# Peptides against a protein of PDB entry 3ESW, part 256

Target 1, 322 residues: chain A of PDB entry 3ESW
Amino acid sequence: NNIDFDSIAKMLLIKYKDFILSKFKKAAPVENIRFQNLVHTNQFAQGVLGQSQHLCTVYDNPSWHSIVLETLDLDLIYKNVDKEFAKDGHAEGENIYTDYLVKELLRYFKQDFFKWCNKPDCNHCGQNTSENMTPLGSQGPNGEESKFNCGTVEIYKCNRCGNITRFPRYNDPIKLLETRKGRCGEWCNLFTLILKSFGLDVRYVWNREDHVWCEYFSNFLNRWVHVDSCEQSFDQPYIYSINWNKKMSYCIAFGKDGVVDVSKRYILQNELPRDQIKEEDLKFLCQFITKRLRYSLNDDEIYQLACRDEQEQIELIRGKTQ

## One batch from the design tools (peptide; made by RFdiffusion4, then SolubleMPNN)

Design b2_p29_1_s3 (from b2_p29_1, 11 letters changed)
Fold by OpenDDE base, seed 5:
Structure b2_p29_1_s3 (fold): chain B 322 residues (1-322), chain A 29 residues (1-29)
Amino acid sequence: as target 1 above (322 residues)
Amino acid sequence: ELDKLLEKVKELMGFVTEELKKMAEEALK
């Protein structure tokens, strides 16, 4: 009896797919109760949920994508990408083109488009006057600033002319296309939108220790890739722990298709206590939110994303064993 | 860390083993 191994393999794959899909069915009542209790009793869990409600969906705005693409120098960007691709990319296949695009967007954003702002220039004295600025503190937004999702305004006094300059911390990324300045929050916010505007799969990574960056899913590398717009960094997850010697406790990635604890990718040394939530509860929380984000997807989409999730988990485990 | 990878592999192997066992039991009926 010739065992039809191909038929057995196909049946096994069907059963495995069904098993995976079963994990993404509507949450059981007990899971809903656990989730509600967790976010009501644990402040860290509540924070993760709150961030997910914003960061997982806010960048999926076609109107914003159009505004971004109309604002950027696309001719320059694609010219540079085409040049680098023509030089080295043909041997690696077409999928590497997107990696070159992300690298050029990092260059363009840092070098040509956006500015770091430790202190603003004096509105009266003009450019290169930030050295004369003394912080007076922070206050709430005025009526105009409030139109652009501004929670805080930093106030500075010019030591030269005595005038007050306001530095509103805008959370509206469209306003950031106009202002073209900020710190890590503004950089990451706008750069996340920029990457999304090119149709890329992007996550926003929040670090508890006051830093933020992106991850891009590279089809060429077939994995999530570290992307920091502030540092013009591509695939350098070690820069925080090793180069900066930064102490960190949590790194959480927020994307349209899920919330993932990516701490293992970035926290390589000097780990701070992970005392904000039980590890099992954090795992449950991320899985529960991810499940909710995928409720409208079809079975094939759910299965493909689940396979990607498993590959990432294997990568994160292996990276520590090397 | 190796333990977690091993646990995942064991989980997958366990699933495969159980499904193969079910298929074998069905084929013997």
Scores: peptide ipSAE 0.025, ipTM 0.544, DockQ to the pose 0.089
Fold by OpenDDE base, seed 3:
Structure b2_p29_1_s3 (fold): chain B 322 residues (1-322), chain A 29 residues (1-29)
Amino acid sequence: as target 1 above (322 residues)
Amino acid sequence: ELDKLLEKVKELMGFVTEELKKMAEEALK
């Protein structure tokens, strides 16, 4: 009796697919109650939910993608990508081209496009005058600043001329294409949009200890890849814990298709207490939000994403980047 | 101990998923 292994494999695949799909069905009433209770009783959970409502969808704006692509020097970018790809990339296949693109975008963004702004330059004295700026505090946005999703404005006085300079902390990434300056928040916000504008799968990673970065899903590496625009860093998740000796408790990734606790990727040492939420509740929360984000997807899309999620969870357990 | 077991089960499930996917892709050629 020749065991038709191919037939068995196909049957197992179908059953497995059905099993996976069953997990992504509409939440049961008990799950909804648990979710509601969690977000109403736990401040950290409420924060994660609030961030997911913005970060999971805001960058999926086709009009913004067009504005980004019209603003960037695409000729320069692709020239550089093609040059690097022609050296070594062709041997690795077409999928590696996107990795070269992301690396060039990191270079271009940091070197040619955007500026770090610890303190603003004096509006009166001009460029390279930030050393003369004294912080006076923060205030709410004015009527003009409020048009660009500004939550706070840092106020500085020039020690040389005595004039006041405002540094609005814009959350509108389109405004950041104009201002071309900021700190980690502005850098990550605009860079996330830039990567999305090239049609890439991107997540925004929030760290509780005041840093933010991106993850890009590399088809070549078949995994999520750490991307930090501030550091021009590609696939260096260790830089925070090891190089900076940063203490961290939570890293949460927000994408259009899910919310994932990625703390294990980045918190390699100096772990702070994870006391803001029970681990089981955080896991439940991320899964619940992820299910909601996938409700409109078809069965094949749900299955492919679920397979990718499982691969990521394996990677995170092993502590090895594959 | 239970967490370690769950992690191992996830690992095994992930491997099975990838192998089944490869087999399915090959069978569609």
Scores: peptide ipSAE 0.015, ipTM 0.442, DockQ to the pose 0.064; fails the geometry check
Fold by OpenDDE base, seed 4:
Structure b2_p29_1_s3 (fold): chain B 322 residues (1-322), chain A 29 residues (1-29)
Amino acid sequence: as target 1 above (322 residues)
Amino acid sequence: ELDKLLEKVKELMGFVTEELKKMAEEALK
């Protein structure tokens, strides 16, 4: 009997779609209870939830996107993208163009637009005076700084002139378009918004060991791509574990469509104990939040995203991240 | 037979999950 493998395969795909969609139905009461108990009893889970409530949605602001696009030198950016794209002999309209755009945005952001700030320059002495700055500690924001979602202000005294310089740690990415300086937090925050402003699928990746970066979904590569604005890095997930020899325990990606434990992409060696939450509970938590983020999507959107998720999980298991 | 079926699934979807494998095994029983 000639088994019609094509017919069976098509039937399996239909059944699989139904199976996938069934996972994204409203959470059962038992799942809600589990979720509530988890976030109330586990501090790490509470932290992930709290971050998801902000990071998954904050960058989906059309007004902010407009401000970003008005602020960036788009002529320069696209000129450079077009130049590099043409140089490599690609035809117009290829999905790979977006990869070139992201690479140029990384270049532009680091080289032309934003500045790393270990210590601020002295407000009185001017540029390149950070070497004269002594940290005095941190304090709360003043009335003006508070307007821009400032959680803390680092205080520095100039050893030369004795004046105090404030370095507010702004969380408002629009304010960062003005200040154009910061550390990994400010870099990642604004760069995430920049990528979003170009209509890209972007996730904010939080590492427990005090680093943050982005992931961009490349339609050309058909996967999530590591993007670190601080490092001008594209598709180099290994840089932390291998190049920096960084010890890490958790990397969690936050996007509009989900929360994903991406630790396997970045933690290649020197893994720290993952003792903050049970692995099963973390998996459940991320899936639960992801499910909630997708509640308003239609079945086709849910299915497409779920297929993307499955592909990512396969990638993460196989260690096929470049 | 399972391998042939999974190849067709992979051709159509681009990937195969453990669930798809399980479903394929069940479909061939």
Scores: peptide ipSAE 0.482, ipTM 0.946, DockQ to the pose 0.807
Fold by OpenDDE base, seed 1:
Structure b2_p29_1_s3 (fold): chain B 322 residues (1-322), chain A 29 residues (1-29)
Amino acid sequence: as target 1 above (322 residues)
Amino acid sequence: ELDKLLEKVKELMGFVTEELKKMAEEALK
């Protein structure tokens, strides 16, 4: 009897798909209890949950996308993308074009659009006066600043004129399109929205040691790619551990389709103690939140995302950026 | 039989993943 190997292969693929899909079924009562206990008893878990409730969904706002696209110089951006794409002579199709787009957006954002702000300029003395500014501390927002999701306002006194300058730390990315200045938080917040506005699959990466950046899923490279707007960096996950010699404990990626511990991609040396949560509990937490984010997806979407997840896990285990 | 094979493949994949994880962790030390 000739074994129909094609039939067997099809059956195996079906069974494998069913197995993968079974992992994304609605959480059992025991899992819900474990989750509730974890977020109630572990502060780090509560923090991750809180961040996921915001970061996983806030950037999926069509109104914001429209405002972003209306604000950016799209003609310049696409002109530059087309120019760089043409130089490399790539016949490699539309997928690689997106990598060029992200690289240009990094350039445009850092060079043409947004500004790093260690200290604000004096409102009275004008431009290039930040050197004269002395920090007095931080306070709550006033009535106008509070309209733009401002939690903290840094206060500075000018050593030259004695006037006070306020530097509101706005969390509203639409306000950041106007102010066009900030630190890593403002940079990453607005840049995440910018990438999302181009229809890209993007994650916000939170590092416990006071830095934040993005990842985008490259269809050309078929993997998550490190993107840091502050550094104009594309696919350089090593910059923190190696170039900066930064000590780190946790890097957590937040996207619309899941929450992932990406620490292994970025923490290559000088690892700080991971003592905030048990590794098994963190894994459970990320998986549980990810399942919840995918509850409305169909089986094919779930399966495709699960395959992507497995590829990423293999990459993270291998410690090789493919 | 197919289900048994699938379970064995899952077991092996789990084992391989855990061993690779250990190797990676050791290489970073």
Scores: peptide ipSAE 0.018, ipTM 0.421, DockQ to the pose 0.052

Design b2_p29_1_s4 (from b2_p29_1, 12 letters changed)
Fold by OpenDDE base, seed 5:
Structure b2_p29_1_s4 (fold): chain B 322 residues (1-322), chain A 29 residues (1-29)
Amino acid sequence: as target 1 above (322 residues)
Amino acid sequence: KLDELLEKVKKLKGFVTEELKKMIEEALK
């Protein structure tokens, strides 16, 4: 009797699905106690939790998506995407179109839309006067700045006219659509919202050593792809460790469907001590938060996301992009 | 038998995890 290996394989996959789904059931009392103790006793864990409460949900705002799409030059963007897709995209399949879209959004954002601000221009002297600006320090926001989720304002004095210029560090990405300037924080914040506004699966990556970037899930490549708006970089996770020779300890990705330690993707050399939390506790923390974020999803959605997570873990262990 | 079943599972799921491999091995015992 020819063993029907196809039927056996299907039955095993059903059993495996049930096993995976069992991991996403309501947390046991012991897991809740472990989680509460961890976030109360470990400052790094508390920080990760705090960031997850904001970064995992804030960008899922339909009103913000509409404002973004109304603000961007969509005609220019899609014209450029269509042009690049027409050259090579048809041979690779329709899923590659989204990769071209993300690449064009990187170009458009850096070249046409947003500006890097090391120092602000003088409000009195006008454009290209940042060289005359001396930092005086930082202070809290005024009443107007506070309307746009501003935590800190950098203060500068113009050496030419003596006037004070304020550089508020806005966390409201809608305000950033107006100001169109900032550093890595403002760039990543607004660019994350932009990608989300196109209906893409996006994660915000926080690096402990004062940098931030995005990841986009490419359906064409079937994996998470490094995206840095500051660098106009697509699929270059090595740029920090190799090109910049940056020393790093932790990279944590925050998305609507999960929190993941992605350090292995980006920390290729010059690893700093990972002494902020036990590795097992960090793994537990990320899994616990991820489980909570997926609580309202159906069994099929949970299983598909779990399969994606498994594929990513295999990728991170092998050190090879699939 | 194990290799054939692993290939069928890999074809259906796209990949095999260590946990899934262990489950397959246990099912063949």
Scores: peptide ipSAE 0.495, ipTM 0.944, DockQ to the pose 0.855
Fold by OpenDDE base, seed 2:
Structure b2_p29_1_s4 (fold): chain B 322 residues (1-322), chain A 29 residues (1-29)
Amino acid sequence: as target 1 above (322 residues)
Amino acid sequence: KLDELLEKVKKLKGFVTEELKKMIEEALK
């Protein structure tokens, strides 16, 4: 009896697709109750939910994408990408072009476009005066600053002229296209929008220990790739744990299609206690939010994303990013 | 039979999850 293993395999994959799709159907009442109880009783869960409500959707703004593309030197960017692609890219296929684009965007952003701001320059004394600035603390935004989603303003006094300089911590990435300065938060915020403006699959990664970065889904590498605009880093998830010897507890990735605990990608050593939430509850929370983000997608889209998630989970368990 | 099915499924899907492996094992029972 010639067992048609090909036909059996196809039938099993259909059954498996249906099984996967069943997991993404509307949440059962018990799951809703568990979710509500979790976010009401656990502060970390509430924080993850709050971040997801913003970070998963805010960058999917076509008007913002247009403004970004109009603001960047696209001629320079594509010239550099084409130049690098012409060296090595033709042998590796068309999908690698996007990796070259992201690498050039990292270069362009750090070298040509955006600035690190430890302390602002004195508004009165002009450029290169940050050394003369003394921090006085932080305050709420004024009426003008409040227009640009500003939560905090750092206040500095110039030791030379005595004038006060305000450094608003803007959360509006369009305002950051104007100011072109900030710390890791502003860098990651605007850079996430920039990557999104090129139509890329991007996640915002929040680390509990005061750092943030991006992940980009490379079609060439067929995985999520670490991207840090501050470091001009591409596919170097080890830099925090190994190079910086940073201690970390949680890394959570926020994207339009899901929320994922990516701690295993980045926390390679010096792991801090993961005591903010039970591991089972965190897994449940991320899955529940991810399920909600996918409610409007069709069955094929849901299944494709679920397959991507499965591949990522296998990657995270196997530690293949070393 | 299991190994052959796993290979066929892996060719079609690109990889096999533990859940999919369990489903294959159950189908062979």
Scores: peptide ipSAE 0.501, ipTM 0.946, DockQ to the pose 0.777
Fold by OpenDDE base, seed 1:
Structure b2_p29_1_s4 (fold): chain B 322 residues (1-322), chain A 29 residues (1-29)
Amino acid sequence: as target 1 above (322 residues)
Amino acid sequence: KLDELLEKVKKLKGFVTEELKKMIEEALK
């Protein structure tokens, strides 16, 4: 009897799908208890949960997407994307177009749209006066600044004219479309929204050691791709550990469909102690939050995302971007 | 053979996880 290996393989894949789907069923009482205990007893876990409650959903705002698309020079962006795409003669298919789009958005954002702000210019002396600014500290927002989700305002005194200049650290990405300046936090916040506004699958990556960036899921590359707006960087996860020689302990990615420890992608050397939470508890936490984020999805959507997760885990274990 | 079945599964799914490999091994037993 010729063993029909094709039929057996199909049956095994059905069984495997059912197995995978079983992991995404409603959490058992014991899992809920474990989760509650973890977030109440571990500060790092509570922080990850708090970030997930904001970062996983805040960018899924259609009104914000419209405002972004109305604000950007779409004609310039698409002209540049089309130009770069045309050079490759369509040989790699339509899916590569989104990679070109993200690369152009990185260029456009850094070169044409947004500005790095170490120190603000003096409001009285005008442009290119930041060299004359002395930090006096930080304070809470005033009534106007508080309208734009501002938690902290940096205060600077001009050494030339003696006037005070305020640098509000706005968390409202729509306000950042107006101000068009900031540091890594403002850059990543607005750029994450920009990528989302083009309908892309994007994660916000938080590094415990005071940096933040994005990941974009490339359909062409069939994987998550490192994206840093500050560096105009595409698919260079090594830049922090290798180029900067940065010491890091945790990198956590936050997206609409999940929370993932992506530390292995970025921490290639100079690893700091991972002492904030037990590795098993962090894994459990990320999986539990991910499971909650997927509760409303159908079985096919859950399975497709689970397959993506499996591919990513294989990549992270191998230490090679495939 | 395990290898033939693994190849068929890999062709259909695109990749094989360790968990899936174990499931295949158990099915051949």
Scores: peptide ipSAE 0.503, ipTM 0.946, DockQ to the pose 0.854
Fold by OpenDDE base, seed 4:
Structure b2_p29_1_s4 (fold): chain B 322 residues (1-322), chain A 29 residues (1-29)
Amino acid sequence: as target 1 above (322 residues)
Amino acid sequence: KLDELLEKVKKLKGFVTEELKKMIEEALK
């Protein structure tokens, strides 16, 4: 009897799909209790939850996407994308074109659109006066600054004219389209929104050791790709551990469809102690939040995302971009 | 039998997880 291995394989994949889908069903009471206890007893878990409540959903705002697209020089961007795409002689494939788009957006954002702000220029003395600025500390936002989700304002005094310059740390990315300046937080915040505005799958990556960046899901590469707007970096996850020799403990990615510990992608050496939470509890936490984020999705969407997650986990374990 | 089935599953899904491998192994017992 010729064993129909194709039929058996298909049947097994159906059973496996059902098994995977079963993991995304409503959390059992025991899981809810574990989750509640974890976020109430572990500060790191509470922080991850708090970040997920904001970062996983804030960028899914169609009105913001429209404002972004109206603000960017789309003609220049697409002209440059088309030019670089044509140079490499690629067949017209929508998937690879998106990688070129992200690379151009990185270029455009860093070179043409946004500015790094170590210290603000003096409001009185004008451009290129940041060298004359002395930090006086930080304070709360004023009434106007508070309108734009400002948590803190850095205060600087000009050594030349004595005037005070305020550098509000805006968390409203729409305000950042106006101010066009900031540090890694502002860069990543606005750049995440920019990528989302092009309909891309994007995650915000938080590093505990005071850095933030993005990941973009490349349909061409069929994986999450490191994207750092500050560095104009595409697919260079090693830059922090290797190039910067940065010591790191946690990198957590926040997206609309999930929260993922991506530390293994970025922490290649100089790993700091991961003592903020038990590894099993962190895994549980990320899975639990991810499950909640996917609750409204249909079975096919859930399964597709689960397959993506599985592929990512294989990648992270192997330490090789497949 | 296991190798053949793993190859077929890998062809259909693109990859095989350890959980899927275990499920295949269990189905062949």
Scores: peptide ipSAE 0.495, ipTM 0.945, DockQ to the pose 0.869

